# Peptides against a protein of PDB entry 6J54: the designs that were tried, part 101

Target 1, 223 residues: chain A of PDB entry 6J54
Amino acid sequence: NENLFASFIAPTMMGLPIVTLIIMFPSLLFPTPKRLINNRTISIQQWLIQLTSKQMMAIHNQKGQTWSLMLMSLIMFIGSTNILGLLPHSFTPTTQLSMNLGMAIPLWSATVFTGFRYKTKTSLAHFLPQGTPALLIPMLVIIETISLFIQPVALAVRLTANITAGHLLIHLIGGATLALLNINTMTAFITFTILILLTILEFAVALIQAYVFTLLVSLYLHD
Target 2, 42 residues: chain B of PDB entry 6J54
Amino acid sequence: QFQFTGIKKYFNSYTLTGRMNCVLATYGGIALLVLYFKLRSK

## One batch from the design tools (peptide; made by RFdiffusion4, then SolubleMPNN)

Design b2_p11_4_s3 (from b2_p11_4, 7 letters changed)
Fold by OpenDDE base, seed 1:
Structure b2_p11_4_s3 (fold): chain B 223 residues (1-223), chain C 42 residues (1-42), chain A 11 residues (1-11)
Amino acid sequence: as target 1 above (223 residues)
Amino acid sequence: as target 2 above (42 residues)
Amino acid sequence: LDEILSVLLLL
């Protein structure tokens, strides 16, 4: 079991946490443009950011669009870390539940508090669905309150579980292919094909999970 | 669109104000129950 | 929103 989860241990050198450097590394991949017409790579990157920004903020009014910078930075951070984590022998900070809780809880709290501060009546009314029978109102309000507090946990666990499960499968199948190379080359080729298909799937999952995480935070903000 | 009279005017599941009042009433009721059991334990 | 949330929860 230790060998299975060895890739998920936080790396340290001389007792110093390199995790901080790994977390800060994705920021270097997104330089700020200084020219009106930049290089092709930077222009494509900026175009993708603008497309995702327009899609995410289409739900919100101008008041909600104030959170555009925060939400876009979040999706770029989670997306970049998840994609970089698919590199061989790399460490992904988003596989750690502590990291995801550290992002989910403050952002969720901020969205809930902003909702109660500026839209108090609508936010309080969301604890009771419209058209509920009068006798079921107290029980349903309690259930909806519990559901609200489960949101940050579900947000963090969903991201952690999806990324961790993907990494485990890649490592297990990858290890199995290497072991089968010396036993049966035909079966090793089949398992290697599965590994390639799985890695392509994990690239998609990495981007989707970043998008879903940011989208859910945005939806909680909009209520 | 909905016309309510009496207690249903303030406590209904259709209007925004009615839903808000129902939520506040439920929280208030739970708080009173917790307070009652806390004082009873003393 | 409930339908969107239900789909997103399944993903």
Scores: peptide ipSAE 0.214, ipTM 0.831, DockQ to the pose 0.026
Fold by OpenDDE base, seed 3:
Structure b2_p11_4_s3 (fold): chain B 223 residues (1-223), chain C 42 residues (1-42), chain A 11 residues (1-11)
Amino acid sequence: as target 1 above (223 residues)
Amino acid sequence: as target 2 above (42 residues)
Amino acid sequence: LDEILSVLLLL
């Protein structure tokens, strides 16, 4: 059991935490452009960022579009960390719930606060759906309020659970494959095939979870 | 446009202002209940 | 929004 969760322990070298370096490493993969026509890699990155920014900010007005830089940096950070976490013997910071809560709670609170600042009436009105029967109003307002406070928790837990579950599953299937090599080679081959398919899926999940996390933050801002 | 008269003009689930007032009234009621129990236990 | 959130919560 201890061996199963060993990959989720924060790595240290000579008593010094390397986690800070791991978190900062993705920043090196996205250099800032210096020319009008950049390298192919930078051009592709810019193109992807532009596409995602257009899609993400399409629901926002000019005031909401001021969050474009924040949201794009967020999706790039989460996406890159999740993908790098799939490398062998790597540590994924986003598997730590503390980190995801550290991102979710401030961003959620900022969106909610921004909503109350500029759209007070609309934000308050969202606690009560239109056409609610009069007798159900108090209960429904309470439920909607609870729903609001669950948002940051759900946001953080979703990301943590999806990434962590993927890592665990890869580890378990990989371990099973190795164990079955000497017992039944045919079954080991099947298990290995499943492992390959699972790893491909986890690459997709890594990107999807980054997108969903960012999208939900953006959606909370738009409400 | 919805036409409401009396208290329904200010407290309704259809207009934006009405919904806002309903929410505020609900929070106010909860706050009063909490205050009541706080003062009662003291 | 609730409908969108409900779908996204399943992901």
Scores: peptide ipSAE 0.163, ipTM 0.836, DockQ to the pose 0.027
Fold by OpenDDE base, seed 4:
Structure b2_p11_4_s3 (fold): chain B 223 residues (1-223), chain C 42 residues (1-42), chain A 11 residues (1-11)
Amino acid sequence: as target 1 above (223 residues)
Amino acid sequence: as target 2 above (42 residues)
Amino acid sequence: LDEILSVLLLL
């Protein structure tokens, strides 16, 4: 059982956590453009960032659009770390709940405080959905308040659970495939095919979870 | 547009101001209840 | 709220 979770242990070298270097590594994959017309790789990256930025920030006002840099950096960070985590023998920092909480709580707090600061009336009104029956108002306000505080936890847990579960499944199916190679070759081949399909799915999940995390932060900002 | 009169003007679930007041009233009520029980225990 | 709920339903 310990072998199943061995890949989720934060790697250390001589007692020093090298996870910090692993977290910083994706930054090297996105260099700052220096030329007006860059190479194809940087151009594609900027194009993707521009497209996602336009789609994600379309719902925000000018003040909200100031968050574009933060949100785009967030999606690039989470997306890159998730994709790199699918490499063989790689450690995914986003499988750590502490990492995701460290991202979710400050971002959520910033969005909530920004909302209360600039749009106090609207933010307070959001605790009571429009059209609520009068008798249900106190209960619903309490529920919405609780729901608000669940948001940062939901952001962190959603990302952590999806990425961790995906990695765990890959390890389990991969281990089963190796074990079945000498028992039943045909079954091992089927299991291996499932593993390939699962890995492809996890690539998609990695990008989707990055997008969802960033999108929800954006939605909380918009309220 | 909703036209409310009386107390419904300030406490309703349709207008922005009404919703805000309802939320504040709820929080105020809870705070008063907590305060009441705290003072009652002493 | 409706937008948030719609996104949550997609998850």
Scores: peptide ipSAE 0.185, ipTM 0.835, DockQ to the pose 0.025
Fold by OpenDDE base, seed 2:
Order: structure tokens, then C-alpha cells, then sequence
Structure b2_p11_4_s3 (fold): chain B 223 residues (1-223), chain C 42 residues (1-42), chain A 11 residues (1-11)
């Protein structure tokens, strides 16, 4: 069990935290465009960023579109770190709950406070759904208040749990494959096939979780 | 559009203002209850 | 929104 969770321990080199370098590394993969027509890779990246930006910000007004830069940077960061984490012997900072809480809580609080500042009436009214019977109003307001405070926790835990679970599964199936190579080659081949399929799934999950995390932050901003 | 009169005009679950007032009233009630129990403890 | 959130919670 200790070997299973060894990949989730923050890496250090001679007492110095390499985690900071790992967190900053994805930024090097996205160079800033300097030409009107860039290389194919950069053009594809820009195209993807524009597509995701248009999709995520379609719900927001002009005031909400101010958050576009932050939300796009967030999805690029989480997505890139999650994808890089699928590399062998790689450490994913997003598997750390502290990291995800560190992102979720400030962003959630910012969206909630922004909502209360500019849309006070709508934000306060959101605690009470329309058509609620009069007798259920106090209880429902309490439940909605609790639900609001669970949002940042759910946001962080969802990302952490999905990425961590995927990494654990890949590790377990990979370990089983290696163990079965000398026992039964046919079974090892089956487990290896499952590992490949699981790895492909985890690539999708990595991107989806990044998108969901950013989308939910955006939705909380829209209320 | 619902036409509300009297207290229902200010406290309803259908209008935006009514919902806001209901939420504020609920929070105010909870705050008063907390204050009551805090003062009762002394 | 609640429907979207419910679907997202399942992911």
C-alpha cells in the first residue's frame, strides 16, 4: 500500500522541493504567439483556447467576460498538469487536495463575492428557489446556504478524487501486468490491453476534469 | 405576473424582491435565535 | 443549472 501511494508524495531533491518546478513546467509548453501565422502546433493551441473560451464565456455578459483570461489560464493549467501527470513516474500537483483547495476556495469566494457585489438581489434570491411553499422557506434557505459552502469542497474533491483514482488504477493494473508476465502471458496481455484502454480514458478524464472545474467556477460566477 | 398584496408583496417565493426578503428574514431569524441562546447562557 | 450540475456531479 505504501508503494501505491509513493507516487503521490511530493518530490524533493536534497531537501529542496521540486514541486514548484513541476507546477511551473506546463507554462513552458504554451509559448506566447509572436507572429500573425505561427507554427502548426501553436496555431492549434490558440485555436483550442479560442474554442474553449467561446464555449465557456458564451453564458456570460460583458462583465463576466472579464474573467475569461483567468478561467482560460485555469483550464490550461489544470489540463496540462493532468495530462503531464499521466507520464510515467510523473507527479501531478492536482492530485494533492491542498493544491485543489488552494485553487477552488479563492476562485469560489471571488465568484460568490462578485455575485453579491454586482447582483445582490439575484444572489440573495438564489438561496430560495421560485415557487417554494411558505412553510419550507426557512429550511430551504438553510439547505441552500449549506450547499453553497459545500461547492468549493466538492469542486476540489472532485478533481482530486478523479485524478487520484485514475492514477491508482493505472498503477494497480500496471503492477498486475508486470506480475503476470512471468505467470501467465495471456492474462498479462489482457491486463495490458485494459491498461491501455484505461490510460486513454484517463487522458479524457484529465481534460474533462479540468473543463468541469473551470466550468463550475464560471457557472458559480454566472449564478 | 403574480399580483401580491400586503405582506405577500414583500415576502413571496415568486418575485425577486420577495425571495430576497425571505432570505434576509430567515437569516435575521437565525441571528436572533443565536443571540437569544447566547444571552440565555448568561 | 441544476440539471447541468447534476450531470457534472456524476463525472
Amino acid sequence: as target 1 above (223 residues)
Amino acid sequence: as target 2 above (42 residues)
Amino acid sequence: LDEILSVLLLL
Scores: peptide ipSAE 0.186, ipTM 0.834, DockQ to the pose 0.026

Design b2_p11_4_s4 (from b2_p11_4, 6 letters changed)
Fold by OpenDDE base, seed 1:
Formats: sequence, C-alpha cells, structure tokens
Structure b2_p11_4_s4 (fold): chain B 223 residues (1-223), chain C 42 residues (1-42), chain A 11 residues (1-11)
Amino acid sequence: as target 1 above (223 residues)
Amino acid sequence: as target 2 above (42 residues)
Amino acid sequence: SDLILQVLLLL
C-alpha cells in the first residue's frame, strides 16, 4: 500500500518543502504580454484565456465581473497543475485534500458572504425553493442549510477524488504493462493501449475538473 | 401576480419576501429551541 | 441556475 501511494507523498529535499516551488511553477507558464502583437504561442494562450473568461462571466452582471481576475487565475492554476501532474513521476498538489480545501473554503466563504452582504433578500430566499408546501418549509430550509455547508467539502473532494483516481489508474495500468512485457507481449500491448486511452481521458478530466471547480465557485457567487 | 392576505402575505413560498420571512422564522424557531434546552440544562 | 447547479453537483 505504501508503494501504491508513494507518488502522492509531498516531496521534500533536506527536510525543506519543495511543494512551494511546485505550486509556484505554473505561474512561469503564463507570462504577461508586453507588446500589442505578441508571439504566436502567447497570442494563442491569451486568446484561450479570453474565450474562457467570456464564457465564465457571461452569467454575471458587471458587479459580478469584478471576480473575473480571481476566477480566471483559479481555473488557470488548477488546470495547469492538473495537466502538469500527468507527467511521469510528477507530483500534483491538487491530489492533496488539504490543498483543495485551502482553496475551496475561502472562496466559498467569500462568495457566500458577498451574496449575503449585497443581495441579502435573494440569498436568504434561496434557502427555500419556490412553491414548496407550507408544512414542509421548516424541514426543507434545514436541508438547504446543510446543503450549503456541504458545498465547500463537495467541491474539494470532487477535485481531489477525480484527479487522484485518474493518477492511481495510470500508475497501476502502467505498472502492469511493464510487468507483462516480460511475460506476454500481446497482453502488454493491449494494456498499453488502454493506458494511452486512459491518459487521453485524464487530460480531458484535468481540464473539466478545473472548469467545473471554477464554474461552481462562480455559480455560488451568482446564486 | 399572487395576491395573499393575512399571515400568508408575510409567510409564503411564492414571493421573495415571503420566502425570506419563512427562512428567518425557521432560524428563529431553531434558535429559540436551542436556547430553551440550554437554559433547561442549567 | 439551480438545476444546472444540481447537475454539476452530481458530476
């Protein structure tokens, strides 16, 4: 079991945490453009950021669009870390539940507090669905309140579980493929094909989970 | 669109104000129950 | 919005 989860242990050198450097590394992949017309790579990157920004902020009014910078930085951070985590023998900080809770709880709290501060009536009304029978109102309000507090936990666990499960499957099938190379080359080829298909799926999952995480935070802000 | 009279005007599940009042009343009721049991335990 | 939120929560 220790060997199975060895890839998820936080790396340290000389007792110093390298995790901080790993977390900061994705920031180097997104340089700020200085020219009106930049290089092709930077232009494509900026174009993708603008597309995702327009799609994410289409739901919000101008008041909600003030969160655009934070939400875009969040999706770029989670997306980049998840994609980089698919490199062989790499460490993904988003596989750690502590990291995801550290992002989910403050962002969720900020969205809930901003909702109650500026849209108090609508935010309070969201605890009761429209058209509910009068006798079920107290119980349903309690359930919706509990549902609200489960949101940050579900947000963190969803991201952690999806990324961790994908990594475990890649490592297990990859290890099995290497072991089968010396036993049966035909079965090893089949398992290797499955590994390739799974890796492609995990690239998609990595981007989707980053998008869903950011989108849910955005939806909580919009209520 | 909806015309309510009496107590239903303030406590309904259709209007925004009615829903808000129902939520506040529920929280207030729970708070009073907790307070009652806390004072009873003393 | 609530329906979309519920669907996304199930995913």
Scores: peptide ipSAE 0.270, ipTM 0.847, DockQ to the pose 0.027
Fold by OpenDDE base, seed 3:
Structure b2_p11_4_s4 (fold): chain B 223 residues (1-223), chain C 42 residues (1-42), chain A 11 residues (1-11)
Amino acid sequence: as target 1 above (223 residues)
Amino acid sequence: as target 2 above (42 residues)
Amino acid sequence: SDLILQVLLLL
């Protein structure tokens, strides 16, 4: 059991935490452009960022589009950390619920606060769906209020659970494959095939969860 | 446009202002209940 | 918007 969760322990070297270096490492993969026409790698990165920014900010007005830099940096950070976490013997910071809550709660609170600042009437009205029968209004307002406060928790837990579950599944299937090598080679081959398919899926999940996390933050801003 | 008269003009689930007022009224009611129990237990 | 949000919350 201890061996199963060993990969989720915060790594240290000589008693010094290296988690800070791990979190900062993805920043090195995205250098700032210096030329009008950059090399292929930077050009592709810029192209992807532009595509995602246009898609993400299409639902926002000019005031909401001021969040473009924040949202794009968020998706790049989460996406890169999730992908790097799939490397062998790597530590994924986004598997730590504390980190995801640390991102979700401030961003959620900022979006909610911004909504109440600039769209007070609309934001308050969202606690009551249009056309609600009069007798259901008090209860429904309470439910919608609870729903609002569950948002940051759901946001953090979704990301944590998806990434953590993927890592655990890869570890378990990988361990099963190794155990079955000398027991039943045919079954081991099947398990290995499943492992390969699962790893491909986890690469997709890593990007999807980054997108969903960022998109939901954006939607809370728009609401 | 919806045409409401009386109290329904200010408290309805169709207009933006009406919905807002309903929400505020609900929060106000809850706050009063909490205040009541706080003062009662004291 | 709220419906889309609810669907995304299920993911």
Scores: peptide ipSAE 0.245, ipTM 0.853, DockQ to the pose 0.028
Fold by OpenDDE base, seed 4:
Structure b2_p11_4_s4 (fold): chain B 223 residues (1-223), chain C 42 residues (1-42), chain A 11 residues (1-11)
Amino acid sequence: as target 1 above (223 residues)
Amino acid sequence: as target 2 above (42 residues)
Amino acid sequence: SDLILQVLLLL
């Protein structure tokens, strides 16, 4: 059982946490452009950032669009860390709930406080959905208030659970495939095929979860 | 557009101001209840 | 927007 969770332990070297270096590593994959016309890799990266930025920030006004840099950096960070985590023998920082809470709570708090600061009336009104029957107003306001405080937890847990579960499944199916190689070769081949399909799915999940996390932060900002 | 008169003008679930007032009233009511029970215990 | 948020919360 311990072998299943061994890949989720934060790596250390001589008692020093090297997880900090692992977290910083994705930054090296996205260098700052220096030329007007860059190479294909940087051009594709900028193109993707531009497309995602246009789609994600389209719902925001000018003040909300100031968050574009933060949100784009967030999606690039989470996306890159999730994809890199799928490499063999890699540690994924986003499998750590503490990491995701560390991102979710400040970002959520910033969006909520920004909303209350600039759009107080609208933000307060959001605790009561439009068209609510009068008798249900007090209860629904309480529920919506609780729902608000669940948002940062939901952001962190959603990302953590999806990435962790994916990694766990890959390890389990991979281990089963290796164990079945000498028991039943045909079954091992089927299991290996499932592993490949699962790996492809996890690549998609890695990107989707990065997008969802960033999008939800954006939606909280928009209210 | 909804046309409300009387108390419904200030407390409704359709207008922005009405919804805001309902939320504030709910929070105020809860705060008063908590205060009441706190003072009652003393 | 609220409905979209609710759907995304279920993902």
Scores: peptide ipSAE 0.249, ipTM 0.851, DockQ to the pose 0.027
Fold by OpenDDE base, seed 2:
Structure b2_p11_4_s4 (fold): chain B 223 residues (1-223), chain C 42 residues (1-42), chain A 11 residues (1-11)
Amino acid sequence: as target 1 above (223 residues)
Amino acid sequence: as target 2 above (42 residues)
Amino acid sequence: SDLILQVLLLL
């Protein structure tokens, strides 16, 4: 069990935390464009950023589009860290609940406070769904209030749990494959095939979780 | 559009203002209850 | 939007 969770321990080199460097590393993979027509890789990256930006900000008004830079940087950060975390012996910062809470709580609070500041009536009215029977109003308002405070926790836990679970599964199936290589090669081949399929799935999950995290923050800003 | 008269005009679950007032009334009621129990403890 | 939010919350 200790070996299973060893990959989730924050790496240190001679007592110095390498986590900071790992967190900053994805930023090097996204260079700033300096030409009108860049290399194919940079052009594809810019195209993807533009597509995701248009999709995420389509719901927001002009005031909400001010958050575009922050939301796009967030999705790029989480997505890149999640993808890099699938590399062998790589540490994924987003597997740490502290990291995800550190992102979720401030962003959630910012969206909630922004909502209360500019859309006070709508934000307060959101605690009571339309058509609620009069007798259920107090209880439902309490439930919606509790639901609001659960949002940042759910946001952080969802990202942490999905990425962590994927890493654990890859590690377990990978370990089983290695153990079965000397016992039964046919079974090892089956487990290896499952590992490949799981790895492909985790690539998708890594991107989806980054998108969902950012999208939910965006939706909390809108609603 | 629902035409509400009287108290239902200000406290309803259909209009935006009515919903806001209901939420504020609920929070106010909870605050009063908390204050009541706090004062009762003394 | 609320339904989409609920679905996303279930993911």
Scores: peptide ipSAE 0.243, ipTM 0.849, DockQ to the pose 0.027

Design b2_p11_5_s1 (from b2_p11_5, 6 letters changed)
Fold by OpenDDE base, seed 3:
Structure b2_p11_5_s1 (fold): chain B 223 residues (1-223), chain C 42 residues (1-42), chain A 11 residues (1-11)
Amino acid sequence: as target 1 above (223 residues)
Amino acid sequence: as target 2 above (42 residues)
Amino acid sequence: LSEGLLLLTLL
């Protein structure tokens, strides 16, 4: 049973953790452009970044648009790490809840504090929806407060759970397929087909979760 | 567009200021309750 | 925005 979770153990070589190198590796895949007309790969990357930045920053004012660089770097980091994690025998840092909490809590707190600093009245008013009956106000304010504090937890757990679950499913179905090869070839073929479809889905999930994580941070900033 | 009189002017669920005051009042009430129970135990 | 946040939280 430990073999099931072996892929999620932090890798080490000679007692030295190589997780730091793994986390830094995606940065090499996004070189800084130096030419007016770059190669196709860099051009596509820039185009995607521009499209996503336009969509995400459209809801923000000038002050909120200052977060564009951080949000774009965040989505690129999470997206790239998630995609690389789908490679065979790879370690995905975003499967570690500690890492995702380490990203979610500071970003969430920064957005909340920024909101309270520049939009104090509006931020406080968000704890009470408009038109609430007077008798329900105290209870609803408490619920909204609890909802606020659940946000960073939900943000981290959502990313961790989706990526981890996908990896587990690929491993389990892949293992089942190999086991069934000598038992029932027809069933093994079916499970293999499911594995392929699941793998395609996980590529999509990897990108979607990166987008959702970044988008939610952006929305919290918008308040 | 909303006209409130009396205490409803400051504590309402329709105006921005009213909602803010309601939230602050709620937190203040909770803080007072916590303080009361803490002081009562001692 | 609250409704949007709720929907995105459900994803």
Scores: peptide ipSAE 0.124, ipTM 0.838, DockQ to the pose 0.030
Fold by OpenDDE base, seed 5:
Structure b2_p11_5_s1 (fold): chain B 223 residues (1-223), chain C 42 residues (1-42), chain A 11 residues (1-11)
Amino acid sequence: as target 1 above (223 residues)
Amino acid sequence: as target 2 above (42 residues)
Amino acid sequence: LSEGLLLLTLL
């Protein structure tokens, strides 16, 4: 089973961590525009960023829209890394829980602290839903407090688990297809078809997980 | 709009201030409970 | 947060 997890080992060359270069590589795919009318590729990228920005920031006031640059960079980073991770023999940094926690905890903490700094009364009131019966108030406040502290963990684990599980399934079905090539060609063709459909699904999952991660951070900011 | 009088004015689950006070009271109660058990053990 | 929690349940 060690062969299944070999793709999740951090790559190194001559003792130097190449993982840093892999993390920085997606930045090369999104160059900054230098003209008023740019090339078709850059124009499409900017258009997509503007559309996603308008959608994500629609729920935020002017103060919340200050986070637009951070949230757009986050979704572009996670989305691009997840898509590139579906390439054969590629390493996906977002499969590492440490990396996702490194993003989730600071962003979550920043949103929580920003809430307490500018909206102290509203932030404290979120621990108790409106209209709660008086007898359930103490227990519900405790549950809501626990829920708050689970948020960064759930955010990181969700991204890690979904991407990792998708990678494992592609490897398993791919391995099964290769094993069945000389045993039963018809069954191998069926498994190969499943592999193609699964790969398409993983492309969708990669984008959805990037969106969900960014959306939840945005929702925590809005409260 | 809800109009509350007495203790319900400060501790209610419908107004923003009331909800905040309920949360603070809950945390205060838990803190006092923890303090009680800590002092009892000593 | 209610909508975020619903997304947590679905995913």
Scores: peptide ipSAE 0.157, ipTM 0.830, DockQ to the pose 0.030; fails the geometry check
Fold by OpenDDE base, seed 2:
Structure b2_p11_5_s1 (fold): chain B 223 residues (1-223), chain C 42 residues (1-42), chain A 11 residues (1-11)
Amino acid sequence: as target 1 above (223 residues)
Amino acid sequence: as target 2 above (42 residues)
Amino acid sequence: LSEGLLLLTLL
């Protein structure tokens, strides 16, 4: 069982954390454009960033659109790290709950604080859904308060669990495929096919989770 | 639009002001209850 | 908020 979780251990070199370099590596894949008309690859990246930015910020007012830079950087970071994590023998930092909590808690706190700071009336009103019967008001306010505090935890755990589960499945099926190569070639081929399909799915999941994480942070900001 | 009079004007579940006041009243009530039990324990 | 809660439920 320890072998199953070996890929999730933070890598170190001579006691020095390589995790820092791994976290910073995706930044090298997104160079800053220096030309009006860039290379096709950079142009595609900029186009994708623009599309995602427009889609994600469409729900926000001008003040909320100030968060666009941070949210876009967040989605690019999580997305790139998740995709790179699917490479063989690669460590995915987003599989670490501590990292995801480290992102979720401050971002959530910032969104909640921003809401209370600039939209105090609306933010306080969100603790009570509209049209609630009078007798249920106190209980529902308490439940909504608890729900608010569960948001950062759910945000972090969702990302961690989805990415980690995907990695575990790929590892298990991959290991099973290798084990079956000399036992039953036909079954190994089937298992390998499943592995390929799962890997494709995990690429999609990696991007979706990055998007969902950022989207939920954005939604919490919008309230 | 809903027309509320009296206490319902300030404490309702349909207007933003009413909802806010209900939330504040709820938190205030909880705080008072906690304070009461804290003082009772002494 | 309702959309966010729905997303939280679906995910």
Scores: peptide ipSAE 0.139, ipTM 0.838, DockQ to the pose 0.030
Fold by OpenDDE base, seed 1:
Structure b2_p11_5_s1 (fold): chain B 223 residues (1-223), chain C 42 residues (1-42), chain A 11 residues (1-11)
Amino acid sequence: as target 1 above (223 residues)
Amino acid sequence: as target 2 above (42 residues)
Amino acid sequence: LSEGLLLLTLL
């Protein structure tokens, strides 16, 4: 068990936490444009950000559009960290539940407080679905209240579990492939093929989880 | 679209105001129950 | 909220 989770231990050098540097590293991959016509890579990056921004913010009114910068920075951060985490022998900060809770709880709180601040009536009404039978109203309100408080936990756990499970599976299949190279070459080839397919899947999962996390935060903001 | 009279006017699951009032009433009821048990324990 | 809950159940 210790060997399986060795890749998830927070790395340190000389007693200094290099995790901080790892978290800050993705910011270097997104430089700010300084020209009207930028490099091809920067132009493509900005184009993707604009497309994603238009898609994410389509559900919000003008006031909700003010959150576009926050939501786009969130998806870029989570997406970049997840993709970088798929590098061999790399540490993925988003596999740490503490980090994901650190993101989920403040963002969730901000969306809930914003909802109650500007849409008090609608926010309170969301605790009761329309058309509920009168006798079920108290029970359903309680359930909806519990559901609200589960949201930040669900955001953090979903991201953590999906990324961690993917990393574990890649590690296990990769280790099995290396072990089988000296035992059965044919079986090793099969496991290697599975590893490749799994790696492709995890690239997709890395992006999807970033998108879903940001989308759900956006939906909670919409209220 | 909905015409409610009496208590249903203020407490209904169809209108926004009605839903809000139902939620507040539920929270108020729970608060009163908690208060009752707290006072009973003393 | 309904759409968000639906996405929550799918993931």
Scores: peptide ipSAE 0.181, ipTM 0.836, DockQ to the pose 0.030; fails the geometry check

